# Ledger of designs, part 92: peptides against a protein of PDB entry 5H65

Target 1, 294 residues: chain A of PDB entry 5H65
Amino acid sequence: QYLERTPLCAILKQKAPQQYRIRAKLRSYKPRRLFQSVKLHCPKCHLLQEVPHEGDLDIIFQDGATKTPDVKLQNTSLYDSKIWTTKNQKGRKVAVHFVKNNGILPLSNECLLLIEGGTLSEICKLSNKFNSVIPVRSGHEDLELLDLSAPFLIQGTIHHYGCKQCSSLRSIQNLNSLVDKTSWIPSSVAEALGIVPLQYVFVMTFTLDDGTGVLEAYLMDSDKFFQIPASEVLMDDDLQKSVDMIMDMFCPPGIKIDAYPWLECFIKSYNVTNGTDNQICYQIFDTTVAEDVI

## One batch from the design tools (peptide; made by RFdiffusion4, then SolubleMPNN)

Design b2_p10_6_s1 (from b2_p10_6, 4 letters changed)
Fold by OpenDDE base, seed 1:
Structure b2_p10_6_s1 (fold): chain B 294 residues (1-294), chain A 10 residues (1-10)
Amino acid sequence: as target 1 above (294 residues)
Amino acid sequence: DVDTSRIDLS
């Protein structure tokens, strides 16, 4: 869709809401550290929340590891269970439940593991060997998802999170509703377990300057702006480097703004009311600044 | 950090 390019000085005089095409230089941006720019967003309730840090997950899984797997919940028609006892003084029990497809164990690359009582390190080890991992705990009648503060599904290095506010958790046996118990599509798993999946998003503030005016615009984007998925960037050094290079290109350190490259993008204006205060804010949309390498 | 309270989440 075509929009005529509008100078920032003109935009700053206009009422909201409106959409604009602009050409401006990225004077500055925040946050400067990439890991601080990645958030989790609920598409339903629209809450933004931080991606849990490794330390946060350590605590959650350590707490879960203090719970003993319930023997009566082992070895159901849905899964086969294996139990390990650690060699520490407490003899911690770890249960791994191998989900079956129509009563048959699938290949490792198709297998979903339900991990009960495992530490983050142990969970990561298993997730590297098997297709999918769900951290679980023993409920009253069935296994249940451990904690929505932790991933509900781990596939490789990708951590899938659910919204605490919008999710209405169902027990693990609801995975039986899935016809295909080999692919373990995150959305299907979420649906079966009553989880509203959160979306990884880049959240940044850009200060844009075209020589006629200066305005701040938010960037909230999952995979379009950088052509890099926010869901993968935190666990991939090369992707992180790519994002950093893009930002350094548009906002090079130690260089005067006159030498900055021009950024063409779309921004929308909108009204924000906070008590008695009313202001116009801006947000970037439908913009790609880097080519995807396929 | 970013003030997320003013982001258009629609």
Scores: peptide ipSAE 0.378, ipTM 0.929, DockQ to the pose 0.876
Fold by OpenDDE base, seed 5:
Structure b2_p10_6_s1 (fold): chain B 294 residues (1-294), chain A 10 residues (1-10)
Amino acid sequence: as target 1 above (294 residues)
Amino acid sequence: DVDTSRIDLS
């Protein structure tokens, strides 16, 4: 799959679809803020959506915390339950269900917690100490996932989200189908619960200039371009700094474009129709900046 | 904001 380098001026004259290898300078990019560049993408229905803000999650979990855990659903063959009553004026009840592996409680680093009635702060504290957390609620006959607007699985600082459009939720007891109840692979959990996992993606527009022409291309990538997972960047200051450093390297502020480093990447062209208007758009693919010549 | 409507998601 080798492609010869093509100048932008030549690319701009050609019909789509085609694939190209280019060498260009990053004149500018959007959005400038990293937080705005991270989205959630459904691989099935292809919807793009925003990553929920902390305030959004607070509301969801606060609402969930108004519901009292159903005693009838506690302490099953799948999990052992412990109940806490808060000492605040409301006396809120929080249920933590420890999922067992073949009837035995796993070590903390292998343990899945089902949390019912917890606040975002409480859930985050538990997820930092235990391997995996699923926010749940009491259903009619079983525990159920709380809300797909919130993470269906939290592992450390990583929030895993599911697609509301494509998911057909199943009750928590379906976790029994997992033979290994220690690793808690997000995809396996999602499959057991009928969830279509969303993918974290960087979504940006690059304005590329090689001196022969200027071309705007989309970047939609999960972990290849920066060699940094989009799923982790929002919760890790060091990763954020790394992305910022990379972007500053390719598009340094305060200097002229003549001094910018060269970026080598692959782009594909494709047709986009808007009514009677047809235009050619471009998108970066299969590109890692760490492997590019600067 | 980015115009995501023109991204090739295929």
Scores: peptide ipSAE 0.379, ipTM 0.930, DockQ to the pose 0.804
Fold by OpenDDE base, seed 4:
Structure b2_p10_6_s1 (fold): chain B 294 residues (1-294), chain A 10 residues (1-10)
Amino acid sequence: as target 1 above (294 residues)
Amino acid sequence: DVDTSRIDLS
């Protein structure tokens, strides 16, 4: 839909909800650190969560590594199992279950590994070598997802998380319902295991100034604004640099705002009520900066 | 830091 540009001074006088096209300068933004701007969002219950830190995952996987794999759950029709005993002081048991496609082991780039008893380091090594990794534990009668506080699926450097509130976990054998056991689409895996997948989102606040007025607008976006997936940015230095460059371009440090480039974007207004207080808030939508810069 | 309580999550 086409919207005519509206000056901020006019927008600030209008009731919500409305949609606007604006041309403004990015006076400032928060948070300044990229890591702080990436969150996990549940599309069902709408909770926003922090992306777990490496230290958080270390604890979870260390705890999981104290559990011994159940021999009775190894080598099923769904997967072939290999087990290792570490040669360190702990003599830790690590089981890797290679999921088969119609009874046949797929190529490494198509293979899903179920890892039981692995450390974060070990899991990361395997996820970089194989297509997909699911951290699991031995349940009573089947393998089960280890912990929703950790990724339910790791593909390369991408960690897929599930919502604890909305998920109703099912055992690993439910992966049998997947016809294609080579691509391992995260949404399909999630569905099979009863997981509501969380979405990576950039969450930022922009202070916009067009010379007629100033307003703050939220940015909540997964991959459109920067044309960079929020799901990949935290583990990719080049993508991080790209985001930083974009932000520095629109909000260059050390120079006056008069020299800032113009940002064209769409914003929507909406009402937020807290008790007797009514406030109009703004949020950026359907905006790609790369297109606006050109 | 960002006050996420006022974000339109719908």
Scores: peptide ipSAE 0.385, ipTM 0.931, DockQ to the pose 0.882
Fold by OpenDDE base, seed 3:
Structure b2_p10_6_s1 (fold): chain B 294 residues (1-294), chain A 10 residues (1-10)
Amino acid sequence: as target 1 above (294 residues)
Amino acid sequence: DVDTSRIDLS
């Protein structure tokens, strides 16, 4: 998809939709804080959502922890169950269900845990020790996913979320449909449980200036622009530093724009109608900047 | 904050 470079002044005069290759300086960007730029996007209904905060998850899991595991749902052909009673004043009961592969417990690094009644802290601890964790609750006849407002799957520090609008949840026994019960691919788990997985995306606004004009363009990207997955950045200090370094490189604080490096990227124009108002907007696409930084 | 209402989500 070769395109000749077009100056911003020319682009600003043209009708949409069109695609352009540009070379411009990043005058400014929003939001300035990285955690505010990470959103969840549904590929099906296209809703954008905020990533739940720790406090939000605490509430969900605390509520789930008030429920007593149903003894009738323990120790099935799919999983072996262990029950703990906490030492706190409440005497909270926690159930951990170890999913088996063909009736045999896999190694810890390949094991999926179904956690019933665990707090966020406890769940995170287990997710760091075992391959995968699904927060669950006792349903009427089977274990069920706890809440789509919380991760449906936690692998290490990565939280996988599902779309409430597009998902039609199925009970845990549907994991039996998975041939491979060791790798626990998030998309496969989601499919088995009737979940439409949400995608982590960077959502930012870039103000671009090439000396001929100024143009505002959106960035919505999962892992191509920074060559850093949006799904991992919130839980990894090194990745956060890398993104910050990239942004500081293109938009260095404390110096004039004349000294800024040039950014080469592709942008597309499109029409946006809001009531009687019609305007042309721009969005960055198919662009990687990380290679220029390294 | 970013005005997400004008993002091309297609």
Scores: peptide ipSAE 0.386, ipTM 0.931, DockQ to the pose 0.870

Design b2_p10_6_s2 (from b2_p10_6, 4 letters changed)
Fold by OpenDDE base, seed 1:
Structure b2_p10_6_s2 (fold): chain B 294 residues (1-294), chain A 10 residues (1-10)
Amino acid sequence: as target 1 above (294 residues)
Amino acid sequence: EVDTSNIDLS
């Protein structure tokens, strides 16, 4: 809870691990580009991953679209299937499986679509129309999640990703375990399919200066620091502008650091060992800077 | 491209 404010010069002399409250100016930060600051973090194995770009997803879905939906997997107790054939010479098949709730099709806003063989463009169109979609493929005996390199669930403009390392994928029929087949909570979907969901996080390095010393502090935060969800920022121009405004406020371009505002935050020190080299690093925690902005 | 305009739950 309460910590006495400690000058950076004193912190720099102390052993780790410790927690501090500091007041410092943000001299600089990296990365400078917001989209480069948003990563995917696994809460289990703690690996950080890049958020796939549209081009990456295009490739994945294009590959998936080369596969023909298996007729024997269509129209089960879990879902009703409808097939579209493209007008190209190859006659690409796209299957949309409408997940039922106790044998009844829900309303469009409550219905989960399983998309098989769709392109990114087609999937996006469907997600905008029906809210919840899962890209799938035909397995040997059941539909399966297409690829953990792509979202396992798309809701509106939100892409939900899973950890390849920690997930043990189960077939689509495991969605039957969900009593409520209308809300499609991402965590519930993930659990049913054996997916460890990744978390969107802001990952940044701050160079802090309080006049007594300079310290680099690591930031990994999902929604507390900026009071803006990392999961939504990439798809919302207004949220992006807000983050940019916050960073510009604390680290304004074109002026000297003497005019920078003071940043109040908590940091914790920790030891990092790389072979025979030992160093103390710092991480920002339990800090909100945008309460007056948001 | 699939015409998604005719995809509905009706």
Scores: peptide ipSAE 0.052, ipTM 0.812, DockQ to the pose 0.014
Fold by OpenDDE base, seed 5:
Structure b2_p10_6_s2 (fold): chain B 294 residues (1-294), chain A 10 residues (1-10)
Amino acid sequence: as target 1 above (294 residues)
Amino acid sequence: EVDTSNIDLS
């Protein structure tokens, strides 16, 4: 709720943990490059990991494409299957499984596709034309998720990832547990398949200065701070420009800090042990810059 | 690559 504004000089003298409302200028921030500030965060084990690069995904899907779809797993009560054979020298087979809703194929914008043997390019093309795509492989008795190092669900340009440490994968037929097979909510898909979904987060360190003191505050935020989803920013040039504009507004290059706008935000202090040294660190929370610019 | 133009749910 409401907290009275506290100057940084007072905060720097207090023990942790505590919560504060502050008004300060953004002297500097790191990392400076947006793509370096977007990470994947597990809500259970709290591991931070890098968003896989296109090259990483190419390797995973290319490896998956070396496997031939199992004919025995095609055309079940859950999905209808169609096979494409490439015309190249390898004659690669790609299986697309169209998930049915109560035995009926839904509209394209509501359909979940299970793709077996597709390249990244092919998968992306399908995800742009259809609502949802899951990369899969043929297991022993059922289709299975291809690899948690790749997205478990692609919706348009959004890649949904799962935590390898916390997930206990279940086979594709477990999607039968979903009553509604049209909306394909990522959390519901994850739950059905035993996946702990990772959260896209902006991870930054802000150096804040209110004229009384200077402190560094850690930012880990998904969509509140910028009012821009971290899950979408890497695939949208306009969103990237928006984030850059916001950061340039608070920390404009080429001018002195006295001309910087004021940032109003909430920070919490916490204790960190580093060997024999104990230090107090700070984290920004429950803050939206679009609303708190002064 | 796979020609996705002929993928239809109808």
Scores: peptide ipSAE 0.053, ipTM 0.813, DockQ to the pose 0.014
Fold by OpenDDE base, seed 4:
Structure b2_p10_6_s2 (fold): chain B 294 residues (1-294), chain A 10 residues (1-10)
Amino acid sequence: as target 1 above (294 residues)
Amino acid sequence: EVDTSNIDLS
């Protein structure tokens, strides 16, 4: 896609929608904190959601841990179940259901665990050890996903979330529809369970200035802009540092804007109606930035 | 807390 570079002053005079190639300096951006810029986006309804905080997950799983696994739902053709009882005063029951492939337990790195009654800490330990875990609860007739406010699938350190608005949850036995019960591709799991998976996205507002004009451009990007997956950045300090370095490069603190590097990017304009007001907004798209030695 | 060390699929 080739577009001739257009100065911001010209863009600001034009009606939407249009696409532009621009060269501008990043005067400022918001939010300033990286963790505040990572959101969950639904590709279907396009709602943005906050990534649940660890504390939020603790509450959800703690509540789930107060529920006793239903014995009648254990040991099906789909999974083998093991029960642990904690040694605390209440004797909390935790069920781990090992999903079988064609009636056979797969290798640990290929096994999906359904965890019922586990705490966040316990779930994370299991996910790190066995890779794939789904937090579940006992339904009336089958195991069910615990809560869409929590991950529907945890693989290593990656938490996969689903859209509450767009998902129509199906019970765990629907995993039987998966021919391959070893790879546990998140999209396949989501499809089987009626989940619309959310996408991790960087969400930022850039104030761009090319000397002819100033405009704000919205950035919503999963992995192209920084060449860093938004899904991994919150769990990797090195990736966080990389993003911070990139932003500091384009918008260095304590330095005058005259010395800022130029940012080349594509933006698209679009109309937004807010009550009686009609305004034109701008969004960055199809843009990749990399760290440069300045 | 559950001792996950005793979970083995091998």
Scores: peptide ipSAE 0.053, ipTM 0.814, DockQ to the pose 0.014
Fold by OpenDDE base, seed 2:
Structure b2_p10_6_s2 (fold): chain B 294 residues (1-294), chain A 10 residues (1-10)
Amino acid sequence: as target 1 above (294 residues)
Amino acid sequence: EVDTSNIDLS
C-alpha cells in the first residue's frame, strides 16, 4: 500500500474518513504500563474487556471446585474420566476427563483435558503438563464450560477467552464435531462450543508530533505493530522487555523530543459523534515499528 | 490440592 506522506498540519484540516501515511515523533503515549494496555476484544460486538486477573480466576475456580462431579457424566465415548480426592478437610473431588480421539486416548501432548473441580493452581499445573485444558462443570445432561469469565481453553501459558455477549454455549459433547481431536485449535474448539473467541489486543493512545502539528492516534493491534502477540506478552518477561524497549526507543524518558526518532506509520481518520458534537479521531493501522527498531 | 505429578494417560 502506497500513500504519500502528509504533514500533520494538513491532516488536521481535512474531513474524515481518510487514510494517511505520516512521519512523526511519539511525544507521549497512554497507558504507560504495559499490562494496562493489553485488552480483550470481541471481533463481533467489538466490546473491549479487561484481561481477568489471577485473583478473579482464583475465585471462579474455587467456586467451581465446591461442586461435586456428576458420576453419570463420567466415562463417555468422548472421554475417559478419573477422579481425585484431596486430602484436606473438605475432601474436594476433582475430575479429569481425557478426551479420546476416535475412541483412543492420544498422547499426552495431544490430549485435551477437561478439568472439573480444579483450582487455578491445579489447572495451571495440568496445562503445563498436557498443554490443552478446558475448565468444565457438570451440567444437567452433559459437561459444560465452567464460566466464560474464565478461560475456555488453556494451552500452556496462553489463556483463551470467549465473549459473554456473543457466545451461545453448547455442551462438551459438541467437541465430537471436530474431526481432528489432537491439535485442539482454539478457534475450532470455540466454534464447536458456540464461543466467540476474544482477541488479545494492545490498546494505546499515541500523541504524535511532526513539528507541524500534534494529533492523538488510537492503536488497537494484536500482533502487527510490535510484531509481538498481545496474547503472549503478559506471560513472557522477554516479550514485555521487548515492548518496553520499543516504547522507550521512540519515547525515551528524560530526553527532549528533538532527539526522538521518527516514526513512520499509517493513520486513518474517522468521525465520532457524541450528541451534537462531531469529532474527528485517528487510528493507527497497518503499521509495524519493529522493523525499524529491531 | 491434587498431586498432578501422577496424572497421565496411563
Scores: peptide ipSAE 0.052, ipTM 0.810, DockQ to the pose 0.014

Design b2_p10_6_s3 (from b2_p10_6, 4 letters changed)
Fold by OpenDDE base, seed 5:
Structure b2_p10_6_s3 (fold): chain B 294 residues (1-294), chain A 10 residues (1-10)
Amino acid sequence: as target 1 above (294 residues)
Amino acid sequence: DVDTSNIDTS
């Protein structure tokens, strides 16, 4: 849809909801640190939540590691199981279940591992070597996903999370419904296990100034704005540098705003009611800045 | 430290 450019001074006088095309300078933005801007969003219940920290995951996996794998659940038609026992005083048992494709163990780069009783460190080591990892626990009759507070799927350095509110978990044997047991597409895995996958999003606030007015707008975007996936940026130094470069270009430190480049984007206005207080808020949408920078 | 209470998450 084509929208004519509207000055901020005019926008600030109009009622919501409306959509605008604007040309403005990025006076400032928050948060300043990239890692603070990455959140998880549920497309179903619309909840925003923080990406779990390493410390949070450590606790979850340490707790899971206190449970002993059930021998009765090992070596099914779906997976082959291997058990390790630690040499510490507790004698912790770790089970790794190698998911088979039509009864055949796939290559490591196509293999899904189900890990039971592993620490974060151990899980990460395996995920770096194999295609996919699912942290699991022994249920009553089948393996089950360990905890939705932890990733339901790890692929390399990418952690895939599910929504606790919207998910209705199913047991691991439901992976049998997947015809292709080599690609392990996160959405397919989620569907098989009854998980509503969360989406990584950049969440920021922009202060925009076009010389006629100033307004604050939210940015909530997964991969369009920077043309960089929010799901990958936290674990990729090059992607982080790219985002930082983009932000520094639009909002260079130590430089007066008069020298800032112009940013063209779309913003929408909407009404927000907090008790008896009504206000208009703004949010950026359908905007790509990378094309303007590169 | 970003107030996201008014963000449109729909």
Scores: peptide ipSAE 0.566, ipTM 0.953, DockQ to the pose 0.802
Fold by OpenDDE base, seed 1:
Structure b2_p10_6_s3 (fold): chain B 294 residues (1-294), chain A 10 residues (1-10)
Amino acid sequence: as target 1 above (294 residues)
Amino acid sequence: DVDTSNIDTS
C-alpha cells in the first residue's frame, strides 16, 4: 500500500501504532553472522525459537539410538522394515521403515523413510538417497515421532521443525490418511501427525539513519526481504553469499555512511511495555530490497 | 545475537 515518505525525525515524535514509508541508510545491523539471524517462528503461538545446532541434534539422535526398535512394530501395512546392527561393542540396532503407497514401495525419489535408532550422520546419509526421512521411535502401540526438538521431516538438506507448544502428536499410522504417499508434502505430513510446522525467519535489527534521525527497527521475514527463503539459506552456500552480498551492499565495510545506498522500506511502530518501562518499537514490513540483485 | 523480546511476532 502506498504511503508518503516520512523523515525519521518526524516518526520519532509520533505515537504508536502507525505505519510509515521511509528512505534511510542502514548504518548498522545485528546480528552480523547470518546463521545467527535465522530463527524458527510458530504461526500459531507466535513464539520464536532457535534453530537447533548440529550438536543439539547429535545429542537427540544419540539418545534415540540407545533405544532398541520394537520388533512388534515392524512390517505393517504402512511400511516395510529393515534392521541393521552396528559393529560397535554394544551392537546398536537401527531400523529403517520404508513407507509403502497402497502396499507398494515407491521409487527412492518418492520414498519416505522412518528411521529408528539412527545417528545424525546415518540419517543424513539416508536423506541424501531418499526423498524424505522422519526420525521415529517405538511407542507403546505404534511408531511415534522421535522428538520435536529434532526435525520431524528431512528432505534433502531441509530440516522441517514443529512447535512443541502447539503440536498434539499423533502416531505414525496416521500417515495412512494421506492419499498420496509419494510426494510427502511437509504440510500434509505435519497435519497427519498433528504437528504445527515452524517457519524459518530472518530476525535482525537494523539501525536506520536518514540524516534527520536514527531509528532501530526489527526485521522478521521468511522470504520477502531478501527474496531468499530463510528455510534454505542455512544449507546453501550460494544463498548465504547472496545475503551477505546484499548486506555488504547496504553496509559496505570501510566506507563512510555518507556513501551508503539508500534503503526504501516500510516500518510500523508499536507500543511495548516491559514492566514499568514503556517504549515504542519499530519493525520493517512488506519490504523487498533484493529484486534487482537476485 | 538479537534481543527478540520486543519483536512483533503476530
Scores: peptide ipSAE 0.568, ipTM 0.954, DockQ to the pose 0.824
Fold by OpenDDE base, seed 2:
Structure b2_p10_6_s3 (fold): chain B 294 residues (1-294), chain A 10 residues (1-10)
Amino acid sequence: as target 1 above (294 residues)
Amino acid sequence: DVDTSNIDTS
């Protein structure tokens, strides 16, 4: 991928679509808050959506917790079930289904739990102790995924989401198709359950200035630009600090732009039509800044 | 927040 460096002033005069290699300073960027820059992207329908907030998840799991687990669906060849009753006036029933591997209960660090009736707090606690957790509900004939608005799989602190538009959910017994019932690879779990996994992406707008011109470029990237996975940054303070440090390096607060470091990257131009309005937009691609900084 | 309406998501 070789492109000659092009000044921004020249780029701004050219028709789209084109690809460019540029060297510019990061005058400013949006959003300033890192958590606002992380979105979910569907690789199939290409929609961008917000990562659900804790409050959103609380509501979903609270609703799920009002449903009583169906006794008929407990203790199958796929999983062993245990039931707990909470010590509150409602006496909420919580079912935990331990998925077996070839009829044998795996070690805790390899075990997938299906949680029925758990709160977000309870689910998170269990996900920290066991390998994987899937929030489920009692369906008509089998356990089913609780809600695609919530994670379909939780591994440690990582929440895996699926696309509501593109997914055709299948019942939990379809996990039987997985040969490996210990690692619980998210993509494999998703495939078994008919889920199109969403991808975490950084979504930002950069204002770039090379002294000849100024243009705005989008950044949509999962793990290449910062060499930090968008899927992990929200729950990792150290990763957040790293991203902040990178951004502060390229766009230091309280410093004149003349002293900013140069950023080399690839950008593509493309045409956008919104009603009667036509404009050329720009987007960063195939760029890693971390190697230049580290 | 950022206006994402013009992002190339393809």
Scores: peptide ipSAE 0.567, ipTM 0.954, DockQ to the pose 0.809
Fold by OpenDDE base, seed 3:
Structure b2_p10_6_s3 (fold): chain B 294 residues (1-294), chain A 10 residues (1-10)
Amino acid sequence: as target 1 above (294 residues)
Amino acid sequence: DVDTSNIDTS
């Protein structure tokens, strides 16, 4: 995409909506803490949501762990079931259902586990050893997804979430419709279970200054801006460091703005009405920051 | 903390 570079002073005088190419310095940004900038976005209803914290998940899984697995739902054509009784004071029962491919159990690195009654800690341990994990509960006639407030699918350290508003959940046996029962593509799993998957996004506010004017612009991006997936950054220290390094490069601490590097990006303007107040807002789009910033 | 009330989520 080609646009002529426009100074901020000129942009600030124009009506919305419009698209611009700009060259400006990043005076400041919010939030300063990376984990606060990662949100979940629904591509269908466009709702922004907070990523559940560990404490939130603990509550959900603890509640699920109080339920006893239904024996009638064990060992179907889709999965083989194994039951454990914990040795803790409560002695809860945990069911692990190993999903089969063409009637046989796949290799551990290709296996989907359905976990019933597991704690967050137990689920995470299993997700590190097996390809995929879905937390489930016993429904009336079949296993069902436990709760959309928790991940519907965990692959390694990646938590996949679904939209409560847009999803119409189907029972676990609908996984039979998947031809490939080895790779367990998140979108395919979601489709089979009637889930609209949420997307991880970076959500930030940039204060941009090109010497002619100052402009605040939103950033909502999944993987283009930093060339780092928002879906992976929360659980990867190296990726977090990379993002921090990029931001420090554009906004070096203890240095005056005169020494900041120039940022080239695209921004769009749009009208926003808040009660009786009308204002123009700005948002970054189709922009990738370069590591070799001059 | 970011005010996201005016963000374009479409």
Scores: peptide ipSAE 0.567, ipTM 0.954, DockQ to the pose 0.814

